Peptides against a protein of PDB entry 3B8E. Designs and how they scored, part 9

Target 1, 230 residues: chain A of PDB entry 3B8E
Amino acid sequence: PFLIFIIANIPLPLGTVTILCIDLGTDMVPAISLAYEQAESDIMKRQPRNPKTDKLVNEQLISMAYGQIGMIQALGGFFTYFVILAENGFLPIHLLGLRVNWDDRWINDVEDSYGQQWTYEQRKIVEFTCHTPFFVTIVVVQWADLVICKTRRNSVFQQGMKNKILIFGLFEETALAAFLSYCPGMGVALRMYPLKPTWWFCAFPYSLLIFVYDEVRKLIIRRRPGGWVE

## One batch from the design tools (peptide; made by RFdiffusion4, then SolubleMPNN)

Design b1_p8_8_s2 (from b1_p8_8, 3 letters changed)
Fold by OpenDDE base, seed 5:
Structure b1_p8_8_s2 (fold): chain B 230 residues (1-230), chain A 8 residues (1-8)
Amino acid sequence: as target 1 above (230 residues)
Amino acid sequence: LVPLPPLP
């Protein structure tokens, strides 16, 4: 979020408070739940790791987690952001370079793509209204991320959903996201304004894409052992 | 997304 904010000079897509709510709030119980996941059925058929050459966090893991899945998650968040701003009169092209005037409290006549003028207060309400749906979008794509992390090679359908702590984590992160989004006073306390229920569905295609992408990856690994995908 | 009007 911050890199694109700096490079493209767009209005801030995700606030510091919302990032903290992800990193310290919604992700904690899900991350802990993975420690309780059952070993895959093929674990005894795998060769042991070479402790001298094989890293626990290798390039393939970094590429998958941050380079592939993390990019799909970011795209989901930015899609929500651009849709919200477009519905409020700011088309994506108009946002490029707009940050300079957007963040200036003395400019009260910033024009949108339709020639409507926006006061500083109105702009900040729209900006903070983007932060909450972006946060919720991240939670929805994290459902898929958590589920795909249950296995390295086997399908989730082979592994099943037997980890009760992981199921609890999915409900907890969703309940926390709803609490932070809709509890009275969160707009004042956290600058998290309530979102329309329809925005919860904006991330669903991306969550499904993450799930399908990883299941296809795992299918390829199972059919072609020793490929570049492993 | 029109922000929901502030609850009264």
Scores: peptide ipSAE 0.018, ipTM 0.639, DockQ to the pose 0.050; fails the geometry check
Fold by OpenDDE base, seed 1:
Structure b1_p8_8_s2 (fold): chain B 230 residues (1-230), chain A 8 residues (1-8)
Amino acid sequence: as target 1 above (230 residues)
Amino acid sequence: LVPLPPLP
């Protein structure tokens, strides 16, 4: 998010507080829950890792986790951001370079794509109204990320959802996201303004895409052991 | 809730 903010000079899509709420709030219990996942049915049929040559975190895992899944998650967040700003009169093309005037408290006549003037206060309300749905979007795509992390090779449908701690983590992160989004005073305390319930669904296509993408990847690995995708 | 500007 910060890279695009710097390169494109757009209004801040995700605040530092919302990032901290993800890293320290919503992601902690889900991450811990993976330690309680049942071993895959084929794990005892696989050769042990060579501790001298095989890395625990290899280039393929980094590419999958950060390069592919992380990019889909970021695209989901930015999609929500652009939709919210477009609904408030700011088309994506108009946002390019707008940050300079957007962040200037002395400019109270910033025009949107329709010629409507926005005060500094109104612009900051819209900006912080984007931060909360971006945060919620990340939580929704993290459901898929957590579920795909249950297995390395087997389908989630083969593994099942038997890990009660993981299920609890999914409910906890969702409940925490709802609490941070809708609790009175969060706009003042965290700069997180409440979102319409419909914004929760904006990330669902991306969450489904992540899930399907990984299930297809795992299917390819199962059918073609030792392929470049493994 | 900032009222959404009226859609044109």
Scores: peptide ipSAE 0.021, ipTM 0.637, DockQ to the pose 0.032
Fold by OpenDDE base, seed 4:
Structure b1_p8_8_s2 (fold): chain B 230 residues (1-230), chain A 8 residues (1-8)
Amino acid sequence: as target 1 above (230 residues)
Amino acid sequence: LVPLPPLP
């Protein structure tokens, strides 16, 4: 988010507080839960990795986690951000370079894409309104990310949802996201304004895409062992 | 989709 914020000079899509809530709050229990995941059914049929050459975290895993899935997650967040701003009169093209005037508290006549003028206070309300749904979007796509991380090769349907700690993590992160979004005073304390429940669904296509993408990847790996997709 | 009004 910050890279695009700097490069495109758009209004801040995700606040630092919301990022901390993701990294330290919603993603912590889910990440720990993966340590309790059952071994894949075929793991004992595989040769042991060479501990000298085969890393637990290899370039393929980094590419998958950060390059592919992380990019889809970021796109999901930005999609929600652009939709909210567009619904509030700021089309994506108009946001390019707008940060300079957007963040200037002395400019109270920033025009939207329709010629409506926005005060600094109004702009900050819309900005902070974007932070919460971006956060919620990340949580929703993290559901898919966590579920796909259960296995490297087996389908989730083969592995099943037997990890009670992982299931707890999914509920915990969702409950925490709801708490941070809707608890009274969060707008003041965290600059996280409450959202209509409909905004939770904006991420669902991306979450589904992540899930389908990984299941297809795993299917390819199972059908063609030793491929570049592994 | 307008943000919900702040909870009272």
Scores: peptide ipSAE 0.027, ipTM 0.682, DockQ to the pose 0.057; fails the geometry check
Fold by OpenDDE base, seed 2:
Structure b1_p8_8_s2 (fold): chain B 230 residues (1-230), chain A 8 residues (1-8)
Amino acid sequence: as target 1 above (230 residues)
Amino acid sequence: LVPLPPLP
């Protein structure tokens, strides 16, 4: 998110505080829960890793986590951001380069795509109104990310949802996201303005896409052992 | 004027 903010000079899609709430808040319990996941049914049939040649975190894992899944997550967040701004009169093309005037508190006549003028206060309200749905979007796509991380090769349907700590983590992160979004004073404390419940659904297509993408990947691995996808 | 989504 921050890289696109710098490159495209768009209004800030996600605040630093909201990023910290993801990294330290919503992701912590889910990440710990993976340590309690049952081993895959076929794992004991595989040879042990060679500690001298095989890295724990290899290029393939980085590519999958950041290059594939991370990109889908980012696209989901940006989709929500662009939809909110478009509904408020700012089309995506108009946002390019707008940050300079958007962030200037002395400019109170920034025009939207329809010629409506926006004060600094009005612009900051809509910006911070984008931060919370972006945050919630990340939590929703993280549901899929956590579920796909249960296994490397087997389908989630083969593995099942037996890890009670992981299930607890999914509920905990969702409850925390709701708390941070709707608790009185969060707008002042965290610059997280409350969102309509409908915004929670904006991420669902992307969450489904992540899940389907990984299940297809795993299916290919199971059918074609030793392929480049493994 | 696309009304701002009403604040909750």
Scores: peptide ipSAE 0.015, ipTM 0.597, DockQ to the pose 0.052

Design b1_p8_8_s3 (from b1_p8_8, 4 letters changed)
Fold by OpenDDE base, seed 3:
Structure b1_p8_8_s3 (fold): chain B 230 residues (1-230), chain A 8 residues (1-8)
Amino acid sequence: as target 1 above (230 residues)
Amino acid sequence: PILLPPLP
Protein backbone atom coordinates (compact mmCIF):
# COMPACT_ATOMS: atom_id res chain seq x y z
CA PRO B 1 0.00 0.00 0.00
CA PHE B 2 2.66 2.57 0.94
CA LEU B 3 4.71 1.91 -2.19
CA ILE B 4 1.83 2.97 -4.44
CA PHE B 5 0.99 5.79 -2.03
CA ILE B 6 4.55 7.13 -2.43
CA ILE B 7 4.96 6.45 -6.17
CA ALA B 8 1.53 7.57 -7.38
CA ASN B 9 0.90 10.17 -4.63
CA ILE B 10 -2.66 8.93 -4.15
CA PRO B 11 -4.74 9.31 -0.96
CA LEU B 12 -3.66 6.71 1.60
CA PRO B 13 -5.38 3.42 0.61
CA LEU B 14 -4.82 1.62 3.90
CA GLY B 15 -3.93 3.24 7.20
CA THR B 16 -1.09 2.24 9.50
CA VAL B 17 -3.58 1.18 12.17
CA THR B 18 -5.46 -1.06 9.73
CA ILE B 19 -2.17 -2.65 8.64
CA LEU B 20 -1.36 -3.38 12.27
CA CYS B 21 -4.82 -4.90 12.71
CA ILE B 22 -3.99 -7.28 9.84
CA ASP B 23 -0.42 -8.13 10.79
CA LEU B 24 -1.07 -8.51 14.53
CA GLY B 25 -4.80 -9.15 14.59
CA THR B 26 -6.44 -11.12 11.81
CA ASP B 27 -3.35 -13.02 10.56
CA MET B 28 -2.01 -14.42 13.84
CA VAL B 29 -4.51 -17.17 14.67
CA PRO B 30 -4.77 -18.37 11.05
CA ALA B 31 -0.97 -18.53 10.89
CA ILE B 32 -0.70 -20.57 14.07
CA SER B 33 -3.50 -22.86 12.90
CA LEU B 34 -1.33 -24.18 10.05
CA ALA B 35 0.94 -25.83 12.62
CA TYR B 36 -1.98 -28.14 13.43
CA GLU B 37 -2.57 -29.20 9.81
CA GLN B 38 -2.32 -32.91 9.06
CA ALA B 39 0.58 -34.07 6.94
CA GLU B 40 -0.19 -34.54 3.27
CA SER B 41 -0.73 -38.13 2.11
CA ASP B 42 2.47 -38.01 0.02
CA ILE B 43 4.78 -36.74 2.79
CA MET B 44 6.61 -40.08 3.12
CA LYS B 45 7.38 -40.04 -0.63
CA ARG B 46 9.33 -36.77 -0.31
CA GLN B 47 12.98 -36.70 0.63
CA PRO B 48 13.90 -34.73 3.73
CA ARG B 49 15.15 -31.20 3.20
CA ASN B 50 18.92 -30.95 2.89
CA PRO B 51 19.88 -28.37 5.56
CA LYS B 52 23.03 -27.41 3.63
CA THR B 53 21.48 -26.68 0.22
CA ASP B 54 17.73 -26.22 0.68
CA LYS B 55 16.60 -22.88 2.06
CA LEU B 56 13.49 -22.68 4.23
CA VAL B 57 12.49 -19.57 2.29
CA ASN B 58 13.35 -20.25 -1.33
CA GLU B 59 12.72 -18.37 -4.56
CA GLN B 60 9.67 -20.51 -5.26
CA LEU B 61 8.08 -19.56 -1.94
CA ILE B 62 8.85 -15.87 -2.44
CA SER B 63 7.50 -15.98 -6.00
CA MET B 64 4.30 -17.70 -4.88
CA ALA B 65 3.68 -15.67 -1.71
CA TYR B 66 4.64 -12.17 -2.84
CA GLY B 67 4.81 -12.38 -6.61
CA GLN B 68 1.60 -14.32 -7.28
CA ILE B 69 -0.83 -14.56 -4.35
CA GLY B 70 0.29 -11.30 -2.73
CA MET B 71 -0.20 -9.42 -6.01
CA ILE B 72 -3.75 -10.79 -6.44
CA GLN B 73 -4.52 -9.77 -2.85
CA ALA B 74 -3.12 -6.28 -3.41
CA LEU B 75 -5.16 -5.94 -6.61
CA GLY B 76 -8.29 -6.91 -4.68
CA GLY B 77 -7.62 -4.26 -2.04
CA PHE B 78 -6.85 -1.54 -4.55
CA PHE B 79 -9.89 -2.47 -6.62
CA THR B 80 -12.10 -1.90 -3.56
CA TYR B 81 -10.30 1.39 -2.86
CA PHE B 82 -10.75 2.71 -6.41
CA VAL B 83 -14.42 1.67 -6.53
CA ILE B 84 -15.20 3.49 -3.28
CA LEU B 85 -13.39 6.64 -4.33
CA ALA B 86 -15.05 6.57 -7.76
CA GLU B 87 -18.48 6.24 -6.11
CA ASN B 88 -17.57 9.33 -4.07
CA GLY B 89 -16.61 11.37 -7.15
CA PHE B 90 -12.87 10.63 -7.42
CA LEU B 91 -11.98 8.74 -10.60
CA PRO B 92 -8.68 6.76 -10.55
CA ILE B 93 -6.86 9.15 -12.91
CA HIS B 94 -7.80 12.13 -10.73
CA LEU B 95 -6.21 10.47 -7.67
CA LEU B 96 -2.71 10.59 -9.21
CA GLY B 97 -0.75 13.32 -7.45
CA LEU B 98 -3.81 14.32 -5.36
CA ARG B 99 -2.20 13.34 -2.01
CA VAL B 100 -0.38 16.67 -1.64
CA ASN B 101 -3.61 18.68 -1.61
CA TRP B 102 -5.66 15.86 -0.06
CA ASP B 103 -3.57 15.79 3.11
CA ASP B 104 -3.34 19.61 3.39
CA ARG B 105 -5.70 20.62 6.19
CA TRP B 106 -5.74 24.24 5.01
CA ILE B 107 -7.12 23.41 1.55
CA ASN B 108 -10.90 23.06 1.82
CA ASP B 109 -11.77 23.30 -1.87
CA VAL B 110 -10.19 20.17 -3.39
CA GLU B 111 -12.23 19.35 -6.46
CA ASP B 112 -13.32 15.85 -7.41
CA SER B 113 -13.66 14.55 -10.97
CA TYR B 114 -17.06 16.28 -11.27
CA GLY B 115 -16.00 19.70 -9.95
CA GLN B 116 -17.46 19.19 -6.47
CA GLN B 117 -15.39 20.79 -3.72
CA TRP B 118 -14.35 18.75 -0.70
CA THR B 119 -13.34 20.12 2.68
CA TYR B 120 -10.47 18.54 4.59
CA GLU B 121 -12.90 16.88 6.99
CA GLN B 122 -14.98 15.45 4.15
CA ARG B 123 -11.84 14.08 2.47
CA LYS B 124 -10.70 12.40 5.68
CA ILE B 125 -14.13 10.84 6.14
CA VAL B 126 -13.98 9.28 2.66
CA GLU B 127 -10.34 8.21 3.18
CA PHE B 128 -11.16 6.44 6.43
CA THR B 129 -14.27 5.05 4.75
CA CYS B 130 -11.86 3.40 2.27
CA HIS B 131 -9.57 1.95 4.96
CA THR B 132 -12.17 -0.36 6.49
CA PRO B 133 -13.33 -1.97 3.20
CA PHE B 134 -9.70 -2.37 2.14
CA PHE B 135 -9.02 -4.14 5.45
CA VAL B 136 -12.09 -6.35 5.03
CA THR B 137 -11.04 -7.11 1.45
CA ILE B 138 -7.70 -8.36 2.75
CA VAL B 139 -9.45 -10.58 5.31
CA VAL B 140 -11.69 -12.07 2.60
CA VAL B 141 -8.75 -12.86 0.30
CA GLN B 142 -6.89 -14.28 3.33
CA TRP B 143 -9.62 -16.92 3.63
CA ALA B 144 -8.49 -18.27 0.29
CA ASP B 145 -4.81 -17.86 1.13
CA LEU B 146 -5.19 -19.81 4.37
CA VAL B 147 -7.11 -22.60 2.65
CA ILE B 148 -4.55 -22.97 -0.17
CA CYS B 149 -1.73 -23.06 2.41
CA LYS B 150 -3.13 -26.29 3.88
CA THR B 151 -1.34 -28.25 1.17
CA ARG B 152 1.73 -27.98 -1.04
CA ARG B 153 0.80 -30.50 -3.71
CA ASN B 154 -2.52 -32.16 -2.89
CA SER B 155 -5.86 -30.51 -3.59
CA VAL B 156 -7.72 -29.05 -0.62
CA PHE B 157 -10.50 -31.44 -1.62
CA GLN B 158 -8.10 -34.35 -1.07
CA GLN B 159 -6.84 -32.96 2.24
CA GLY B 160 -10.25 -31.91 3.54
CA MET B 161 -11.17 -29.34 6.17
CA LYS B 162 -10.44 -31.46 9.26
CA ASN B 163 -8.22 -28.92 11.05
CA LYS B 164 -10.54 -27.51 13.71
CA ILE B 165 -7.99 -24.85 14.70
CA LEU B 166 -7.90 -23.57 11.12
CA ILE B 167 -11.71 -23.43 11.00
CA PHE B 168 -11.63 -21.56 14.30
CA GLY B 169 -9.06 -19.16 12.82
CA LEU B 170 -11.34 -18.40 9.85
CA PHE B 171 -14.22 -17.58 12.17
CA GLU B 172 -12.00 -15.61 14.56
CA GLU B 173 -10.47 -13.40 11.87
CA THR B 174 -13.91 -12.75 10.37
CA ALA B 175 -15.43 -11.94 13.75
CA LEU B 176 -12.51 -9.65 14.58
CA ALA B 177 -12.88 -7.92 11.21
CA ALA B 178 -16.60 -7.41 11.87
CA PHE B 179 -15.90 -6.13 15.38
CA LEU B 180 -13.28 -3.63 14.18
CA SER B 181 -15.55 -2.52 11.32
CA TYR B 182 -18.84 -2.06 13.19
CA CYS B 183 -18.16 -1.52 16.89
CA PRO B 184 -19.20 2.01 17.95
CA GLY B 185 -16.25 4.34 18.39
CA MET B 186 -13.91 2.51 15.98
CA GLY B 187 -14.01 5.51 13.66
CA VAL B 188 -12.47 7.62 16.42
CA ALA B 189 -10.23 5.00 18.01
CA LEU B 190 -8.86 3.26 14.91
CA ARG B 191 -9.97 5.55 12.05
CA MET B 192 -12.03 2.61 10.81
CA TYR B 193 -15.42 3.87 9.75
CA PRO B 194 -18.27 1.37 9.32
CA LEU B 195 -18.79 -0.12 5.88
CA LYS B 196 -21.89 -1.12 3.99
CA PRO B 197 -22.40 -4.90 4.06
CA THR B 198 -22.08 -4.96 0.26
CA TRP B 199 -18.34 -4.21 0.53
CA TRP B 200 -17.75 -7.65 2.04
CA PHE B 201 -18.62 -9.15 -1.34
CA CYS B 202 -16.25 -6.93 -3.35
CA ALA B 203 -13.31 -9.24 -2.61
CA PHE B 204 -15.13 -12.52 -3.38
CA PRO B 205 -14.02 -12.72 -7.03
CA TYR B 206 -10.40 -12.24 -5.95
CA SER B 207 -10.71 -14.82 -3.18
CA LEU B 208 -12.18 -17.28 -5.68
CA LEU B 209 -9.43 -16.43 -8.18
CA ILE B 210 -6.72 -17.18 -5.59
CA PHE B 211 -8.34 -20.50 -4.75
CA VAL B 212 -8.83 -21.57 -8.38
CA TYR B 213 -5.35 -20.39 -9.36
CA ASP B 214 -3.70 -22.46 -6.66
CA GLU B 215 -5.83 -25.55 -7.30
CA VAL B 216 -4.94 -25.37 -11.00
CA ARG B 217 -1.26 -24.92 -10.10
CA LYS B 218 -1.38 -27.96 -7.82
CA LEU B 219 -3.21 -29.96 -10.48
CA ILE B 220 -0.45 -29.16 -12.99
CA ILE B 221 2.22 -30.19 -10.45
CA ARG B 222 0.43 -33.50 -9.81
CA ARG B 223 0.05 -34.24 -13.53
CA ARG B 224 3.56 -33.14 -14.52
CA PRO B 225 6.01 -33.94 -11.72
CA GLY B 226 9.32 -32.13 -12.19
CA GLY B 227 7.78 -29.52 -14.48
CA TRP B 228 8.78 -25.83 -14.57
CA VAL B 229 5.90 -25.02 -12.17
CA GLU B 230 7.36 -27.13 -9.42
CA PRO A 1 1.95 -18.60 2.84
CA ILE A 2 0.15 -16.37 5.22
CA LEU A 3 -0.14 -12.91 3.86
CA LEU A 4 3.32 -11.94 4.46
CA PRO A 5 2.20 -8.39 4.88
CA PRO A 6 1.92 -7.13 1.38
CA LEU A 7 4.96 -4.97 1.24
CA PRO A 8 3.24 -1.93 2.61
Scores: peptide ipSAE 0.041, ipTM 0.773, DockQ to the pose 0.041; fails the geometry check
Fold by OpenDDE base, seed 1:
Structure b1_p8_8_s3 (fold): chain B 230 residues (1-230), chain A 8 residues (1-8)
Amino acid sequence: as target 1 above (230 residues)
Amino acid sequence: PILLPPLP
């Protein structure tokens, strides 16, 4: 989010508070839950990692987590952001370079794509109205990320959903996201304004895409052991 | 993969 904010000079798509709510709030229990996952059926047939040569965080993991899944998650977040701003009169092309005037408290006549003037207060309300749905979008795509992290090679359908701590984590992160989004006073306390229930569904195609993408990847790995995808 | 926070 910050990279595109700096490069494209768009209104801030995701606030620092919402990022902290992800990193310290919604992702904590899900991440811990992976420690309770059952071993894959083939784990005892695999050679152990060589602690001298094999890195825990290797290029494959970085490519998968940040380069592939992370990019799909970011696209989902930005999709939600652009849809909300477009519904409020700001088309994506109009947002490029707009940050300079958007963040200026002394400019109260910033025009949208339709010639409507926006005060500084109105612009900040719509900006913070984007932060909460972006946050919720991340939670929804993290459902898929957590589920695909259950296994390295086997399908989730082969592994099953037997990890009760992981299931609890999915409910907890969703309940926490709903609490932070809809609890009275969150707009003042966290700059998280409530979102329409429909915004929860904006991330669903991206969450499904992440799941299908990883299942196809794992299928290829199982069919072609030692391939370039592994 | 590891559950990682999204790149902001």
Scores: peptide ipSAE 0.046, ipTM 0.799, DockQ to the pose 0.042; fails the geometry check
Fold by OpenDDE base, seed 5:
Structure b1_p8_8_s3 (fold): chain B 230 residues (1-230), chain A 8 residues (1-8)
Amino acid sequence: as target 1 above (230 residues)
Amino acid sequence: PILLPPLP
C-alpha cells in the first residue's frame, strides 16, 4: 500500500494501525498453525535439502509469496479501495496526484469526480472508511493463502483439512477481524470504522483465484516433474 | 512456508 501511495500520490489505502493488526493480530495464529500440518504423502520420495547450497527462503519461495500470491492479494485490496472511493465520488483517475491536496488540512474544497467539495474532516472519514475494508479484504485472501500453504506439491483435496489448529486459526482471524471492525469505540481507538457487510464479499473472487492458481500450479508440477514451475 | 503479509 505505501509503495503505490508514494508512486501514484493517492490517498493512503491502508493505515499503519491496520497493518499492525495484520502483522501482529490476524496472521499470528495462522502462521503458527502451519507447524502442525501433516507431512505430504510423497515426503520420503524427495531428496534431502543440501544445507550448504539450498536456502530455506529461496528465490522460488519469494517469487511465489511476494511476486505471485502477494500481488493477487494486493490487487484484491486495491480493488476494494477503488470501489469504496468510487462509491463516494472519487473515480480512480481522479485519485492520481490527489494526495497533496487530500492530506492538506487547510484545503476544505477538494473536488471529487462530480464537482462535490470535500472538507478535510470528510476526506479523513472516507480514507479511514477504506482502511477497514482493505484490512478485511486481506484477511479473506489470507484464507486462501493459508490453505494453499498446507502443501507444496499435493492438492489440498489430497491432503484434506485435518489440521484442527489451522481450522482454529481461520476462525480466530475472522473473529478478530469482525471484532476490530464492529466493536464500539474502534473508530476512536484504532480509526477503524465499521464496514458494510457487502465489503466482505469484494475479496472472494481474489481468494478463489489464489486457490485455483495454486492448485493449477501444483497440478502442473505433479504432471511435469522438473519443469520451470518447480 | 511462512505466511507473509501482503506488500504494503
Scores: peptide ipSAE 0.046, ipTM 0.783, DockQ to the pose 0.043; fails the geometry check
Fold by OpenDDE base, seed 2:
Structure b1_p8_8_s3 (fold): chain B 230 residues (1-230), chain A 8 residues (1-8)
Amino acid sequence: as target 1 above (230 residues)
Amino acid sequence: PILLPPLP
């Protein structure tokens, strides 16, 4: 998110404080819950990692987490962002380079894609209105990410949802996201303005895509052991 | 501006 903000000079898609609420708030309990996941049925048939040659964080993990899943998550967030701004008169192409004038408090006549002028205050309301749905989008795609992280090779349908701590984590992160989004004063404290309930659904296609993508990947691994996908 | 209301 922040890289595109710098490169494309678009209005800020997600605030720094909001990012901290994800990294330190919503993702903590889910991440800890994975420590309580049961071993996969085939794990005892695999050789242990060689601590001298095999990295804990390998290229495969980086590729999956940041290159594949992370990119789908980012696309989901930016989709929500662009939809909200387009509904408010700012088409995606018009946002390129707009940050310079958008963030200038002395410019009160920034035009949208339809020639309507926007004051600084109006622009900041729209910007902070984007931050909360982007945050919620991340939480929704993190549901899928957490579920796919239950296993390396087996389907989630083979593993099941027996980890009660993980289930608790899913509810906790969702409740926390709702609290941060709708609690009075969060607009002042976190620059998170409340969102319409409909914005929660914008991420659902991407969450489903993450889940299906990983299940297909795992299916390929199970059918072709030792393939380039493993 | 077509400000989307945050909540109904």
Scores: peptide ipSAE 0.020, ipTM 0.665, DockQ to the pose 0.092

Design b1_p8_8_s4 (from b1_p8_8, 4 letters changed)
Fold by OpenDDE base, seed 1:
Structure b1_p8_8_s4 (fold): chain B 230 residues (1-230), chain A 8 residues (1-8)
Amino acid sequence: as target 1 above (230 residues)
Amino acid sequence: RVLLPPIP
């Protein structure tokens, strides 16, 4: 989010506080839960990693985590961001380069795509109103990310959902996201204004896409061992 | 695989 904020000079899509809530709040318990996942059925049929030649974090892992899944997650977040701003009169094209005037507290007549003038206070309310749904969108796409991380090769349908700690993690991150979104005073404390319940569904297509994408990838790996996809 | 934080 911050890279596009700098490059495109758009209003800040995701605040520092919301990023901290993701990294230190919603993602911790889910990440820990993976340590309790059952071994895949084929793990004893695979050779151990060579500690001298095989990196723990290799190009394939980086490509999958950041280049593929991370990009789909970012697209989901930005989709929610652009929809909210469009509903408030700011079309995506109008946001390009708007940051300079948007963040200037002395400019109280910033025009939207329809010629309506927005005060600095009104603009900041809309900006912070975007941060909470962006955060929730990340949580929803992280459901899929956590589930696909259960296995390296086997389908989640083959592995099952037997990890009770992982199920608890999914519940915990969702409950925390709801708490941060709807608890009174969060607008003042965290600059997180409440979101309409409908905004929770904006991320669902992207979460489903992540899940299907990984299941198809795993299916290809199972059918064609040693391919470039592995 | 490890769950990684989203790209900021």
Scores: peptide ipSAE 0.024, ipTM 0.639, DockQ to the pose 0.043; fails the geometry check
Fold by OpenDDE base, seed 5:
Structure b1_p8_8_s4 (fold): chain B 230 residues (1-230), chain A 8 residues (1-8)
Amino acid sequence: as target 1 above (230 residues)
Amino acid sequence: RVLLPPIP
């Protein structure tokens, strides 16, 4: 989010407070829950890792987690951001370079894509109104990310949803996201303004895409062991 | 058009 904010000079898509709420709030219990996941059925058929040559965290894992899944998650967040701003009169092309005037508190006549003027206060309300749905979007795509992390090779349908701590984590992160989004005073305390319920659905296609992408990847690995996908 | 939160 910050990289695109700097490169494209767009209004800030995700605030520091919302990032902290993800890193210290919604992602903690889900991450811990993975330690309680049962072993895959084929684990005893796999060759042991060579501790001298094979890293636990390798380039392939980093590429999958951050380079592939992480990019889909980021795209989901930015999709939500652009939808909200477009519905408020700011088309994506108009946002490029707008940050300079957007963040200037002395400019109260910033025009949107339709010629409507926006005061500094109105712009900041819209900006912070984008932060909360971006945060919620991350939580929704994290559902899929957590579920795909249950297995390395087997389908989630083969593994099942038997990990009660993981199920609890999914409900906990969702409940926490709802609490932070809708609790009275959160707009003042955390600059997390309430979002319309419809904005929760913006991330659903991306969450589904993450799940399908990983299941297809795992299917390819099972059918063609030792391929470039493994 | 503008999807602002309700003013208290």
Scores: peptide ipSAE 0.015, ipTM 0.574, DockQ to the pose 0.040; fails the geometry check
Fold by OpenDDE base, seed 3:
Structure b1_p8_8_s4 (fold): chain B 230 residues (1-230), chain A 8 residues (1-8)
Amino acid sequence: as target 1 above (230 residues)
Amino acid sequence: RVLLPPIP
């Protein structure tokens, strides 16, 4: 998100406060919950890792985490961002390079894609209106990310949802997201304006995509051990 | 004329 903000010079899609709420708020309990996950049923059939040759974090893990899943998560967030801005008169093409004028408090006549002028205050309302749905989108795609992280090879359907701490984490992150989105004063305190309940559903296709993608990947690995997909 | 932004 921040790289695209710098390269494309678009209005800030996700605020620094919202990023902190993700990194330090919604992600901590879910991440800790993975430590309580049961070992996969096939773990005793695998050879021990060679600590000299086998890295804990390898290129395949980085590619999966950042290059694949992380990219889908980012796309989900940006999709929500572009939809909201388009509904407010700012088409995606018009956002390119707009940041400089957007963030200037002395410019009160920034035009949208339809020639309407926007004051600094109005622009900031729209910006902060984007931050909360982007944040919620990330939380919804994180549901899928957490669930797929339960296993490396086995299907989630084989592993089951027996980890009570993980289930608690899913509820906790969702409750926290709802609290931050709808609690009175959050617009002033955190620059997170409330969102319509419908915006929660914008991320569902992406969350489903992440889940299906990983399950298909795992299925391929199980059917073709030692393939390039592993 | 400035349109009010839609409530998200």
Scores: peptide ipSAE 0.018, ipTM 0.538, DockQ to the pose 0.062
Fold by OpenDDE base, seed 4:
Structure b1_p8_8_s4 (fold): chain B 230 residues (1-230), chain A 8 residues (1-8)
Amino acid sequence: as target 1 above (230 residues)
Amino acid sequence: RVLLPPIP
């Protein structure tokens, strides 16, 4: 989000505080929960990893985590951001280069895509209104990310949802997201303004996409072992 | 038009 903010000079899509809440808040328990995941049923049929040749974190894992899933997550967040701003009169094309004027407190006549003028205060309200739904979007796509991380090869339907700590993590991150979004004073403390419940659904297509994408990947791996998709 | 009113 911050890279696109710099490159495209758009209004800040996600605040630093919200990023910290993701990295240190919502992701902590889910990440720890993966340590308690049951071994895949076929693990005993696999050759042991050679610690000298086989990396724990290989290029495929990095590509999957950061290059593929991470990009889908980012796209989900930006989708929510662009939808909110578009509904408030700022079409995506109009946001390009707008940051300079957007962040200038002395400019109180920034025009939206429809010629409506926005004061600095009004712009900051809509900006901070975007931060919470972006954050929630990340949490929703993280549900899918956590679930797909349960296995490397087997389907989640084969593995099942038996990890109680993982289930707890999903509830915890969701409860924390709701707390940070709706607790009184969060707008002042964290610049996270409350969101309409409907905004929780904006991420669902992306969460589903992540899940389907990974399940298809795993299916391909199971059907064609030794392929480039591993 | 701010579409996301702060929850009161």
Scores: peptide ipSAE 0.017, ipTM 0.601, DockQ to the pose 0.045

